# Peptides against a protein of PDB entry 1LOE: the designs that were tried, part 109

Target 1, 181 residues: chain A of PDB entry 1LOE
Amino acid sequence: TETTSFSITKFGPDQQNLIFQGDGYTTKERLTLTKAVRNTVGRALYSSPIHIWDSKTGNVANFVTSFTFVIDAPNSYNVADGFTFFIAPVDTKPQTGGGYLGVFNSKDYDKTSQTVAVEFDTFYNTAWDPSNGDRHIGIDVNSIKSINTKSWKLQNGKEANVVIAFNAATNVLTVSLTYPN
Target 2, 181 residues: chain A of PDB entry 1LOE as posed
Amino acid sequence: TETTSFSITKFGPDQQNLIFQGDGYTTKERLTLTKAVRNTVGRALYSSPIHIWDSKTGNVANFVTSFTFVIDAPNSYNVADGFTFFIAPVDTKPQTGGGYLGVFNSKDYDKTSQTVAVEFDTFYNTAWDPSNGDRHIGIDVNSIKSINTKSWALQNGKEANVVIAFNAATNVLTVSLTYPN

## One batch from the design tools (peptide; made by RFdiffusion4, then SolubleMPNN)

Design b2_p27_2_s3 (from b2_p27_2, 14 letters changed)
Fold by OpenDDE base, seed 2:
Structure b2_p27_2_s3 (fold): chain B 181 residues (1-181), chain A 27 residues (1-27)
Amino acid sequence: as target 1 above (181 residues)
Amino acid sequence: GSNTSEVRIVSISFSSSNNGNTNQRRI
C-alpha cells in the first residue's frame, strides 16, 4: 500500500504546483482563497494528481498531510462559511458557494461527486449543520452534510495547525486541529 | 485481478467561500 506524506507550509507567487480557481491566489507565502468580499469562492488544487485507488489491484493509498490556515473575519460573530481541505477528481471545478463551501451542491449523498472534504465550518446552516450551532470540523463524503462533526472554537486571525491522515486499511480519516498559541 | 481497471486519480485541494452577508479572508 502506497503512502503519501506531505506538508503544506508556504505558498509563493512562483508556486508551480497549484491550480487556482475562483478568487484563490498566493501572495507572500500565503494562499488566499477568498478576500473579504461577499459571494465568492476560491479554490486551489494541486496540479499533481495522486493515484488513490486501482480497481485491478485493489490498492488504496494512505496519506498524511499537514497545513496551517487562518480565518480572518472582520466580525467574529458574523463570519463567512469556512474553509475546506478536499479530495476530488482532477477535473473538479468550483461548486456551490456559501454554505456549500465551493465544494458541494447538495446535502444529499451523491456518489457522483466523488469528493471527500474536511470542512472547517464557521457558519451554521440549519439544513445540514449540527443542531448545536457550533463552529465545527466536519468530514464530508459526497455531501455537505457531514458524516461526522466535532465542535471547534474559531480563533479569528490565528493560525490553526491541521493534520489529516487517511488509513486505507481501516478506511479511517483522522483530523487534528490545534491552535499552538 | 480483473481484466478491466478503474483508476481513481484525485487532486488534493482547498476551498473557501463567502456567503451573501459577511466578509472573510482565508489564507
Scores: peptide ipSAE 0.406, ipTM 0.792, DockQ to the pose 0.024
Fold by OpenDDE base, seed 4:
Structure b2_p27_2_s3 (fold): chain B 181 residues (1-181), chain A 27 residues (1-27)
Amino acid sequence: as target 1 above (181 residues)
Amino acid sequence: GSNTSEVRIVSISFSSSNNGNTNQRRI
């Protein structure tokens, strides 16, 4: 089984291995997906596609990715939606914004989406989010309605370290998040 | 069995969106 590793911890102003969509851009060694602007979507796609599955071999790739992120909410009591790490077809385009995080269009399962996402969701959407209203990490498969979630406490403006690993043999996706400081 | 093959090619990506409220998101 092939393993793909993807790690980006530093971005340059001339970042050429990313395809930006919507409001996404790089500045001061950071990828800014979304500025503090209402009703916007920002995305960044890794410009080098990866082969995740081949029907002839039957092999599914393992992958591990790590990154840091900061959610900076000007008003900690009126926080907008979160952000996602996602895997999708290379020709993916921005989808519905707001609670759909620019990645999905429905809470109904849609296999044609071919999208898996890890959401770091800071806004409660009654229709699909965990009823406790907690900010949460979720695993989304072809739907904004997560197949699994775990409560997560946002530290506004602080850097979170994330590791996402997929084990193809077990079909298990693992997400870890820590606030080191 | 079939002689056809299918390869799934994907992009690793990030996305963020704002509702009526505002967040800045950086990676």
Scores: peptide ipSAE 0.378, ipTM 0.777, DockQ to the pose 0.026
Fold by OpenDDE base, seed 1:
Formats: sequence, C-alpha cells, structure tokens
Structure b2_p27_2_s3 (fold): chain B 181 residues (1-181), chain A 27 residues (1-27)
Amino acid sequence: as target 1 above (181 residues)
Amino acid sequence: GSNTSEVRIVSISFSSSNNGNTNQRRI
C-alpha cells in the first residue's frame, strides 16, 4: 500500500503543478479560487495525477494532506457557497456552480462522476443540505448530497487549518478543521 | 504494470463557487 503525504502551504505566481480552471489563480503566495464576484466557479487541479488503485494488486493508496483556507465574505449575513477538496478523474472539468460547488451536477448518486469531495459548505441548500441549516463539513461521494456531515462554525476572514487523511486499510476518510488564530 | 493492469488515475483538486452572494476563497 502506497502513502502519499503532502502539505499545501503557499502558492506562487509561477506555480507549475496546478491546472487552473474558471476563476482560480495565484497571488501573494495564495491560491484564490474565487474573487468576491457573483456566480463564478474557480478550480485548481494538481497537474501530477496519482495512481489510487491497481486492479492487479488490489492496492489502494493512502493519503494525508494538510492546508489552510480563508473564506472572506464581504457581507457576513449573505455568505456564498463554500469550497471543496476533491478527488476526481484527471480530465475533470468544472461542473455546476452555486450550491454544487463546481464539482457536482446532481443530488442523485451518479457513479459516473467518480468524484469524492470534502465540502466546507457555508450556504444552506434546502434540497440536499442538513435540515438544521448549519454550515458544515461534508463527505460527498458522487453527489452533492453528503453521506456524512458535521456542523462547523465559519470564522469569516480567519485562517482555518485542515487535515484530510484516507486510510485504505480501514476505508476511513478523516477530516479535521481548527481555527488556531 | 500499468500496461497490464487497470489503474485508476485521479487528480487532487480544489473547487469553489459563488451563488448570488459573494465570497473570496483563498488557500
């Protein structure tokens, strides 16, 4: 079993290992997925793909990644959608925006999506989000409707630390989020 | 090997979107 571990700390203007889609760009050593512009999608793909599963050996790769993020909402009472960390086929293209986060197209399970996402969702979509209306972290498998969620309180403009790990032996995906500052 | 095995190749990615409201998202 292979383990891929990486941390995302800074991004430069000459970033060679990212493929930008939509509104995504880098500046000031940060990756900006979206500006404060309505109805936009921004994505960034790592340009070097990984082999996550081999049929001959049956091996599935472990991975651990850490990063920070900031959601800056100019109006705290009108916060837009969140963002996702996701794993998808290398030829993935931007999908539906808004509540679909640019990653999915349906709340119905679609195996052809071949996408697993960790959503950090800051906007309540009544059609699929947890009924309590809380901002939340969700695990999304081939659907914007999460298979599991946990309430999360957004600190507007503050830096959050995230760790995402997948253990292939146990088939468990873990997500941790903290606001250390 | 890769020539004789079915291998699932994936990309690690980030995505975000704005609805009628606005957020800036930075990583």
Scores: peptide ipSAE 0.412, ipTM 0.797, DockQ to the pose 0.025
Fold by OpenDDE base, seed 5:
Structure b2_p27_2_s3 (fold): chain B 181 residues (1-181), chain A 27 residues (1-27)
Amino acid sequence: as target 1 above (181 residues)
Amino acid sequence: GSNTSEVRIVSISFSSSNNGNTNQRRI
């Protein structure tokens, strides 16, 4: 199978391979999804569509991606919702904000969503988040209610390094997050 | 051989949201 690879280490004001939605924008060579403003959603889509599955061959694409992100909460005791990496149809539009991260609309499984997300969730929503109340990494398939989660400690204002890999043969998605010191 | 095929096309994306609280998020 063919592999499509891309890397964006610097975001310019004339960035042409991203589609911005909501409050997402570039400034000072960084992509800002949200500012410290209440009740807002920001998204950025890779502008080149990816063929992830072909019915004739039956092939599903493997992929690996790495990125960094920063969550900066002005009040560490009153933190907002999290950050998410997601894969969705090319015509995807912003969805419900707040605890739905702008990606989903319900905790009920909805195959028509056709969305897979890796969430880095910093706010406890009683209706669907793990009962221990921990901040967590979650894998979301067509629902904001994660199919699997792992506790994660937010380091406020620090850069997190993330690697996400999908093995189509085994149908396994792996996620790693580190805070380099 | 089939002359047609079904292809699933997706976008690789990032998203973030603020509720009544506030965070800045960037990559």
Scores: peptide ipSAE 0.410, ipTM 0.796, DockQ to the pose 0.024

Design b2_p27_2_s4 (from b2_p27_2, 13 letters changed)
Fold by OpenDDE base, seed 5:
Structure b2_p27_2_s4 (fold): chain B 181 residues (1-181), chain A 27 residues (1-27)
Amino acid sequence: as target 1 above (181 residues)
Amino acid sequence: GTNTAEIRIVSMSFSSSNNGSTNQKRL
């Protein structure tokens, strides 16, 4: 068995185990993915490649990740666009911004993407999002169009705790989100 | 724009385990 793990409780100005892409950066011990401006894409990659995916068979390693995030919007009734936790090829680069969250380029299934993401989507894109218009958590496989979604109520400016776990034996991905305060 | 937002990550952790039969990926 091969095990890989890391933990970051404070994001420093020289965070050596992260690769920053686009507008992503650290400030005041936080990782900032986007500012409240249009056409920004910020990403951060774990710097060491991880053995996690068999591209031919589709088999995936077990994994668990937890993180705390804050979305701070000037208008709580209209918030764009959200963000993702994602797993992608080693040479991954920022993709289309806005509703594509910097991770995908199409709602069409693209196996060459080799990208899986859990989206925390705050903006309704009529072309691919659930028709009820709710903010939602989605599981995205090689497409911005989620294979499964669940409604989520954003608490603007509050810390949310997320846990994502994947069991390779059962092929089940579990996502939880809570606002502890 | 009034519909934009700042997104910050406060902390995170990750752990994975496999039998060595997988390809390398980034997170």
Scores: peptide ipSAE 0.555, ipTM 0.871, DockQ to the pose 0.667
Fold by OpenDDE base, seed 4:
Structure b2_p27_2_s4 (fold): chain B 181 residues (1-181), chain A 27 residues (1-27)
Amino acid sequence: as target 1 above (181 residues)
Amino acid sequence: GTNTAEIRIVSMSFSSSNNGSTNQKRL
């Protein structure tokens, strides 16, 4: 069994185990993916490649990730697109911004993307988002169009705790989000 | 849209376990 783990409780100005892309950077001990400005795409990649899938056997790694995030919008009714936790090829580069969250380029399934993401989507894109228009958590597999979604109430400026777990044996990915306060 | 927001990650942890996986992914 091969295991990989990391934990970052404070994001330093010289975070060695992260690769920053686009507008992503650290400030005040936090990882800032986007600023409250238009047309920003920021990403941060764990610097070491992780074995997730065996192309020969089809075996997939189990994984669990937890993180705390804050979305801080000047107007709770005027929030940008959101963000994702994602797993992508080792040479991944920022993709289409806006509603594609810098991770995907299409709502059509594209297996060559080799990208799985959990989106925390704060903007309704008519072409692919749930028709109720709710802000939502989505599971995205090779497409910005989620295979499953659940409505989520954004608490602007508040810390949200997220746990994402994947069980390879059952092929089930679970997502939980809580606001502790 | 033209809406804006700052998105910050406060903390992060990750753990994975596999049995000989060969395809590398980046998180």
Scores: peptide ipSAE 0.540, ipTM 0.856, DockQ to the pose 0.838
Fold by OpenDDE base, seed 2:
Formats: structure tokens, C-alpha cells, sequence
Structure b2_p27_2_s4 (fold): chain B 181 residues (1-181), chain A 27 residues (1-27)
């Protein structure tokens, strides 16, 4: 059995176990993915590749991730775009297309992308987002168009706690989000 | 901008387990 685990409670200025991409960086002991400016894409990758998917059998490792995030928008009525937790090939690069959350580049299913993401989407893109226009959590498999979504009420400037768990035996991905405060 | 936001991750943990025969991925 191969096990990978890490925990980061404070993001240091020289966080060796992260690879920062785009505008992603650490400041004030937090990982900042975007600043409140236009057209920013920031990502952070865990620096060590992990074995998580078997190309032959399709089996996926069990995993659990937990994180706390804050979205702080000057204008809470129109917040773009959100962010994702994602698992992607080791050579993954930021995607700059608007609305694709830095991870995807199409609403079409593309198995070659080999990317799974849980999106925390704050901006309604009519081409692929749920028609109700709600901010939402989405499960994205090889496409920005989520295979499943759940409405989520953004609390601007508040910490949200997220747990994402995947059970390989049942092939179930579970996402929870709470605002404890 | 009107529709901008700062997004920050405060903390994070991750754990995974497999039989060691899977493809490499990044988080």
C-alpha cells in the first residue's frame, strides 16, 4: 500500500511542497490564488507526484482532502470566477480561458485531459453552468461542465471548510462545505 | 474590477492510499 499525506496549516513564503503557477503565491501565511484584480489565474500544485489512478484498471486511490478557503470580493453581487480543487496530470498547466477556473478549456468531455476537479464556482457561465444561476459546488470530470452540482451560498470574506473524499470501492466522491462562523 | 475577488486557502490537508500501481497525478 502506498500512502501520501500532507498537512499545511500555515503557508510559508518558501513552501517547498507546493509548486505555484500563475498568480498563485503565499502571503500572510495563506495561499492566495487570485487577487481582486481582473484576469488572474493562480494555482498551486502539491510538489510530489502521487499515484492515484491506474490507467489499466481504472482504479483510483482513496483520498480525503480538507481545506479552508476565503473568497473576499469587493463586490459581492458579481464575483468571478471561483476556484477548484483538482487532480490532474503531473505536467498540468494553468488554463487562461475565462470561466474555466484555470483548469479546463472546454465544456466538452475530453478524457485525454485526465482532470477531475471540484469547483467552487461563483460566476454563472450560461454555456455550461446550472441554469438557475446559483453559485455552486460542482464535480468536474474532464470538462468544466459539471457532472453534478449543488447550490452554495457564498459568504463573502468568511472562511468555508471543505471536505472532499473519494471512496474507490464505491466510486463515490463526497463534497461538503460549511461555514462554521 | 467589478467582478473580481481574492481567493485564499487558509489551510489544507490531504491523504490518499492505494496499492502503489496507479498513475501519477498532481493535486
Amino acid sequence: as target 1 above (181 residues)
Amino acid sequence: GTNTAEIRIVSMSFSSSNNGSTNQKRL
Scores: peptide ipSAE 0.557, ipTM 0.867, DockQ to the pose 0.713
Fold by OpenDDE base, seed 3:
Structure b2_p27_2_s4 (fold): chain B 181 residues (1-181), chain A 27 residues (1-27)
Amino acid sequence: as target 1 above (181 residues)
Amino acid sequence: GTNTAEIRIVSMSFSSSNNGSTNQKRL
């Protein structure tokens, strides 16, 4: 059994186990993906490759990740676009298309992307988001168009606790988001 | 127009276990 684990409670200025892409960087001991400016894409990748899928057997790794995030918007009523936790090929590159959260580039299913993401989507894109227009958590498999979504109420400037777990035996991905206090 | 936001990750942890062979990266 191969095991990969890490814990980061304070993001340092020289965080060696992360690869920063686009506008992503660390400041004030936090990982900053975006600033409150238009047309920015920031990503951070865990620097070490993870064996998550076996092409011969089809077996998939179990994993659990927990993180705390803050979305700090100047206007709580019109917030674009959100962010994702994602798993992608090692040569993954930031995508700049608006609404694609820096990860995808099409609403069409593309198995060659080999990308799975959990989106925390704060902006309604008519072409692919749930028609109710709610901010939502989504499970994205090779497409920005989620295979499943759940409405989520953004609390601007507040810390949200997230747990994402995947059980390979059951092929079930679970997502939990809470605002403590 | 739309209003962007500052998105910060405060802390995180990750753990995986497997017998797989395909390399991937995550955030």
Scores: peptide ipSAE 0.547, ipTM 0.865, DockQ to the pose 0.695

Design b2_p27_3_s2 (from b2_p27_3, 11 letters changed)
Fold by OpenDDE base, seed 1:
Structure b2_p27_3_s2 (fold): chain B 181 residues (1-181), chain A 27 residues (1-27)
Amino acid sequence: as target 1 above (181 residues)
Amino acid sequence: AVDILSISGSSVLADGTKGTFFPDLFS
């Protein structure tokens, strides 16, 4: 089996192993997806294709990713829209912004999108988000409407640690988020 | 099939939201 791994200790201005899309860029050794302005989409892609699944056998690779993020909104009580970690076809381009997080285009299941995402969603979209209106972590499969969600209390401006792991043997995706400070 | 692991952020509110990330992206 093929194994791919990479680690970025800091983000540089000429990050060779990332492809930046939309408003995504690096500054001060950090990856920034969006600025504090409306109607933006920023994405960063790992530059090398990764063989996640085999279409003939159906086998899927295990994977683990970890990162630290900060959401910093000028108004802690008016925050939109969040971000995702996602897996998509190699030629993926930014999709619909806003509540679609630049990754999806519909709340209806669309197998052709071939996109799986873990969303960290800070804005309640009544058309698809959990009715309690909570900010939440969601698992999205070919749709912005999550197949599973969990309420998440945003700490504006604070660093959150995330671990996302997929176990192919059990077909279970796990997400953990902690605020260590 | 081959895939690409990615991160995407979005904003729509007038005051905006900044999303910033730190390593590592993949382990």
Scores: peptide ipSAE 0.143, ipTM 0.635, DockQ to the pose 0.028; fails the geometry check
Fold by OpenDDE base, seed 4:
Structure b2_p27_3_s2 (fold): chain B 181 residues (1-181), chain A 27 residues (1-27)
Amino acid sequence: as target 1 above (181 residues)
Amino acid sequence: AVDILSISGSSVLADGTKGTFFPDLFS
């Protein structure tokens, strides 16, 4: 088996290894997904396709990724929809915004989406989100309706460290989020 | 299949909400 890895240690104005979509951009060595306005969707794609799934054998690769994010909302009680880490086909384009986080278009399972996402969802959408209304982390497979969720308390403006790992042998995706500060 | 590792942010209903990422993305 082969393995590949990459990292982005800084974000520059001419980030060669990222494809920006929508309102995504870099500033001050950081990647910003959304503009401070309504109805914004921003995405950033790693510019080099990777083999996650072997179409011949059906095997899926293990992977681990980590990142730090900040959600800055002018009002901690009025926060927009959130963001996702996602894996999609190479020709992926921005999808429906808002509660769909720019990644999905439906709460119905759609295998043609070929998209897996970890959502950090800061807005309660009655139609598909956990009924408790909590902000949450969710695992989304071909649907904005998460197959699993866990409540998460947003710390507005604070850095959150995230680790996402997938074990292909067990088909288990794990997400860890911590606020170190 | 070949896929892309990606990040997507969405802000619709709350003005001014910004999602920002720091280095070590995809590491």
Scores: peptide ipSAE 0.315, ipTM 0.820, DockQ to the pose 0.028
Fold by OpenDDE base, seed 5:
Structure b2_p27_3_s2 (fold): chain B 181 residues (1-181), chain A 27 residues (1-27)
Amino acid sequence: as target 1 above (181 residues)
Amino acid sequence: AVDILSISGSSVLADGTKGTFFPDLFS
């Protein structure tokens, strides 16, 4: 079997293994996705394609990823819209902003999207989000309407540690989020 | 098939919201 691993320990201004899209940029060795303005979308892609599945055999690879993020809003009662970790085709471009998080264009299932995302959603969109109105983590497959969600209490301005793991044998995607402080 | 591991952030209705990421990314 073949295994592939990579790590980014700091973000430089000339980060060669990342493709920046929209408003995404690096500053002070950190990656920032959104500007402090309305209607902003920022993305960062790992520049080397990852062989996730084999079209001939249908086999899918396991993977694990981890990262730390901060969502910082000037008003803790008005936070929008969130961000995603996502897997998409190599030629992916920014999609609809706002509640679509720059990754999807519809709540209707679209197999041509070929996109799987873990969303960290800070804003309740009545048309597709869980009816309880909670901020949440969601698993999205070819749609902004999540297959599954779990309530998440945002700590504004605090560092969150995330681990995302996919088990190909069980076809289960696992997400963990913790605030160490 | 091959794919790209990515992150995407969006802010429309909340002015000034900023999303920032720290290493390790995708490790």
Scores: peptide ipSAE 0.400, ipTM 0.854, DockQ to the pose 0.028
Fold by OpenDDE base, seed 3:
Formats: sequence, C-alpha cells, structure tokens
Structure b2_p27_3_s2 (fold): chain B 181 residues (1-181), chain A 27 residues (1-27)
Amino acid sequence: as target 1 above (181 residues)
Amino acid sequence: AVDILSISGSSVLADGTKGTFFPDLFS
C-alpha cells in the first residue's frame, strides 16, 4: 500500500504544486478562488494525481484533509454561491453555471462525471438545495444535488476549520466544520 | 483511474464576496 501526505505552509505566486483554473490565484500567502466580482469561478488542483478509486477492482483509498477558509462578503445577506472540496478525474475542467460551484453542471445524477464534492453552499438554489433555505454543507456525488446536507451558519469574515475524512472500509465521508475561538 | 484533490469556488450572484484559504489547505 502507498501512503501520501503533504502540507502547504504558504501560498506563493509560483505555487508549483497547485494547478490553478479559472480565477484562482494566490495573494499574501493565501489561496483565493474567486475574484470579488460576479461571474467568477476559480479552482486549485493539487498537481500530483492520486489513486482514490480503482475502476477495475472497486477499491477505494482512505484520505483525510484539512484546511482553513474565510468567506468574506461585504453584505452578509448577499453572499456568493460558496465553494467545494472535490475529487475528480485528472482532466477535470471548471464549470461556469451559476450555483454549480465550479464543479458540476446539472442536478441530474451523472455517473460519468466521477466527481465527489463537499460543498459549503452559501446560496439557496431552489431547484436543488434543501427546502429550508439554510446555508449548508453537502455531500455531492456526481450531481450538485447533495445526497446529504446539514445546515451551517456562516460566520462572515471568520476563520473556519474543516476536516474531511473518508473511510473506505465503511464508505463514509465525514465533514467537520468549526469556528475556533 | 487517477484523481485530483481539488478545491473550487464560485461567485456568480454576488459582487465582493471573497473566499480565501490558509496555508493548511490539504494538510
């Protein structure tokens, strides 16, 4: 078995271990996915591909990842779509449809996308989001329509700590989000 | 097949919203 671990302690202008797509960029040692304007999509891909799923055997690898993020909206009542942590095939390309978080392009299940995402969704899309209208964390499998969601109260401008873990033996994806004090 | 660990964000409907990520990304 192979174990891979890595960490990024700073984000520089020439971050060779990241592939930037769309409007993603680094500034002041931080990664920023979007420009502070409408109609912006940005992504950052870890440059080293990994074997998560084996299409032949069906075997799946465990993984754990963590990160800290800040969503800073000038108007707390008008926040953009949000973002995702996602795993996709190496040839994945950014998607520009509104509400799809740069990852998906339909609420219909599409197994060919082979994409799993954890969404941190700050905008209610009536067509697919939970009917309560809450901002939420969601697990997305081959569709922007989450297979499971949990309400999440955004703290605008505050640092959130996220841990995402996948247990291959149980096929359970766990997401933890906290606002440390 | 091989996959890529990634992060994606979009700001389609709201001006000014910025999402930033700190160096512990993917750690």
Scores: peptide ipSAE 0.256, ipTM 0.766, DockQ to the pose 0.028; fails the geometry check

Design b2_p27_3_s3 (from b2_p27_3, 10 letters changed)
Fold by OpenDDE base, seed 5:
Structure b2_p27_3_s3 (fold): chain B 181 residues (1-181), chain A 27 residues (1-27)
Amino acid sequence: as target 1 above (181 residues)
Amino acid sequence: AVEITSISFSSELKDGTKGTFFPDLFS
């Protein structure tokens, strides 16, 4: 059995087990992915590779992650764009910003992306988002166009708790989001 | 702003646990 685990409850100024990309940084013990500035992409990667699949044996890992986030937008009626939790090849670099959330480049399925993401999307992009215009959680596979979505009501400035779990045997990814306070 | 205040992660790769999602994704 091969296991990988990490936990960060306070993000340090030189967090050794994270690789910061673009405008991502730590301050006041928090990880900031983006501020209210146009044309920015901020990402943070776990610094060690995770053995999620073994090509020799065909084994696939189960995983679970939990995190707490805050979206604090100056204008609660115009919040862009959200963020993702994602898994990608170890040499992954920032991709297209804005509605592509810095992890994808197309709404068309692109097998070369090799990226799966859970998006917390606060901005309606007409070309690919659910037609109801709701802010939503989405599961993205090699495309910014989600394979499944669920409406989510943003509580601006409040902490949200997220749990994402993958069951390899069933190929089911589950996502939960709560506002505990 | 988008801020992360905490995170935990764990994965377990066991012998015999098969699936197609990640093989297809990373093939």
Scores: peptide ipSAE 0.709, ipTM 0.952, DockQ to the pose 0.910
Fold by OpenDDE base, seed 2:
Structure b2_p27_3_s3 (fold): chain B 181 residues (1-181), chain A 27 residues (1-27)
Amino acid sequence: as target 1 above (181 residues)
Amino acid sequence: AVEITSISFSSELKDGTKGTFFPDLFS
């Protein structure tokens, strides 16, 4: 069995097991992906590759991640502070196109992206987001256009707890989000 | 602003556990 695990409860100024991209940085023991500034992208990658599948054996990993996030936008009626948890090739780079959450660059399915993401999307993009305009959680496979979404009521400035789990045998990705307070 | 206050991750790649999602994704 090959295992990978990490846990960060206090993000240090020189967090050795993270690679920061774009505007991502640590301050006050938190990982800040973006500040309240337009047209910015911040990302953080786990510094070691994760063996999600083995091409020789065909084995595929189960994984689980849990994290707590805070979105604190100055204008709760015009919030564009979404983000994703994502898995991508090791050479993944930030994407700067507006609305793509720094991860994707197309609403069309693009196998070359090789990226899966769980989005926490606060901004309605008419071209690909659910038509109801709700802030939502989405599962994105090689496209910013989610294969599945669920409405999510943002509590601005509050901590949200997220659990994402993948069952390799069933190909089921589960996502939960709660506001404990 | 988007802040992450904590994160944990664990993965287990076991012999015999088969699946197609990631093989398809990264093929």
Scores: peptide ipSAE 0.710, ipTM 0.952, DockQ to the pose 0.908
Fold by OpenDDE base, seed 3:
Structure b2_p27_3_s3 (fold): chain B 181 residues (1-181), chain A 27 residues (1-27)
Amino acid sequence: as target 1 above (181 residues)
Amino acid sequence: AVEITSISFSSELKDGTKGTFFPDLFS
């Protein structure tokens, strides 16, 4: 069995097991992906590649991740303060196109992206987001246009607990979000 | 602003656990 495991409860100023991209940084023991600045992208990658599948054996990994996030958005109906958890090739680079959460670059399915993401989307893009305009969780496969979404009520400034689990045998990705307080 | 306050991750690649999603994704 090959395992990869890490836990970060206090993000240090020089967090060695993360690679920061764009405007992502750590401060006050937190990872800041974006600040209240327009047209910025911040990402953080786990510094070691994960062996998610083996082409020789056909084995695929199960994984689970849990994290706590806080969104502090301006008091506005439609704020661009979303983010994603994503898995992508090791040479993945930030994408700067507006509305693509720094991960994708098209609403069209692009197999060359080789990226899956769970989006926590606070901004309504009429071109691809659910028509009800709700803030939502989405599963994104090679496109910012989610293959599945669920409405999510943002509690601004509050900590949200997320659990994302992947069952390789069933190809099912589960996402849960709760506000403990 | 978006802040992550904590994260944990765990993956296990076991012999015999098969699937197609990631093979398809990375093919």
Scores: peptide ipSAE 0.739, ipTM 0.962, DockQ to the pose 0.887
Fold by OpenDDE base, seed 4:
Structure b2_p27_3_s3 (fold): chain B 181 residues (1-181), chain A 27 residues (1-27)
Amino acid sequence: as target 1 above (181 residues)
Amino acid sequence: AVEITSISFSSELKDGTKGTFFPDLFS
């Protein structure tokens, strides 16, 4: 069994196990991806590759990730675009910003993207987002247009706890989000 | 602003666990 694990409870100014891209940075022991007032892309990658599958054996990893995030916007009706947790090739670079969340470039399925993401989407993009206009959690596979979504009530400035788990055998990705306070 | 206050990750590539999603994604 090959395992990979990491835990960061305080993001340091020189976080060695993260690669920062775009406007992502650490301050006050937090990772800041973007500021809601700016149209920018910030990303952070785990610095080591994850052996998520083995082409020789066909083995595929189960994984679990948990994180706590805060979206803090001056205007609860204008909270920029959101963010993603994503898995992509090791040489991944920032992609299109705005509604593409810096991870994708198209609403059309693009196999060459080789990217899966869980989006926490705070902005309604009419071209691909659920028509109800709700802020939502989405599962994105090679496209910013989610294969599945669920409405999510943003609590501005509050910590949200997320758990994402993948069962390789069943190809089931589960996402949970709670506001404990 | 979007801030992450903590994160943990664990993966287990276990012998015998076969799946198609990531093979399909990366091939």
Scores: peptide ipSAE 0.743, ipTM 0.963, DockQ to the pose 0.900

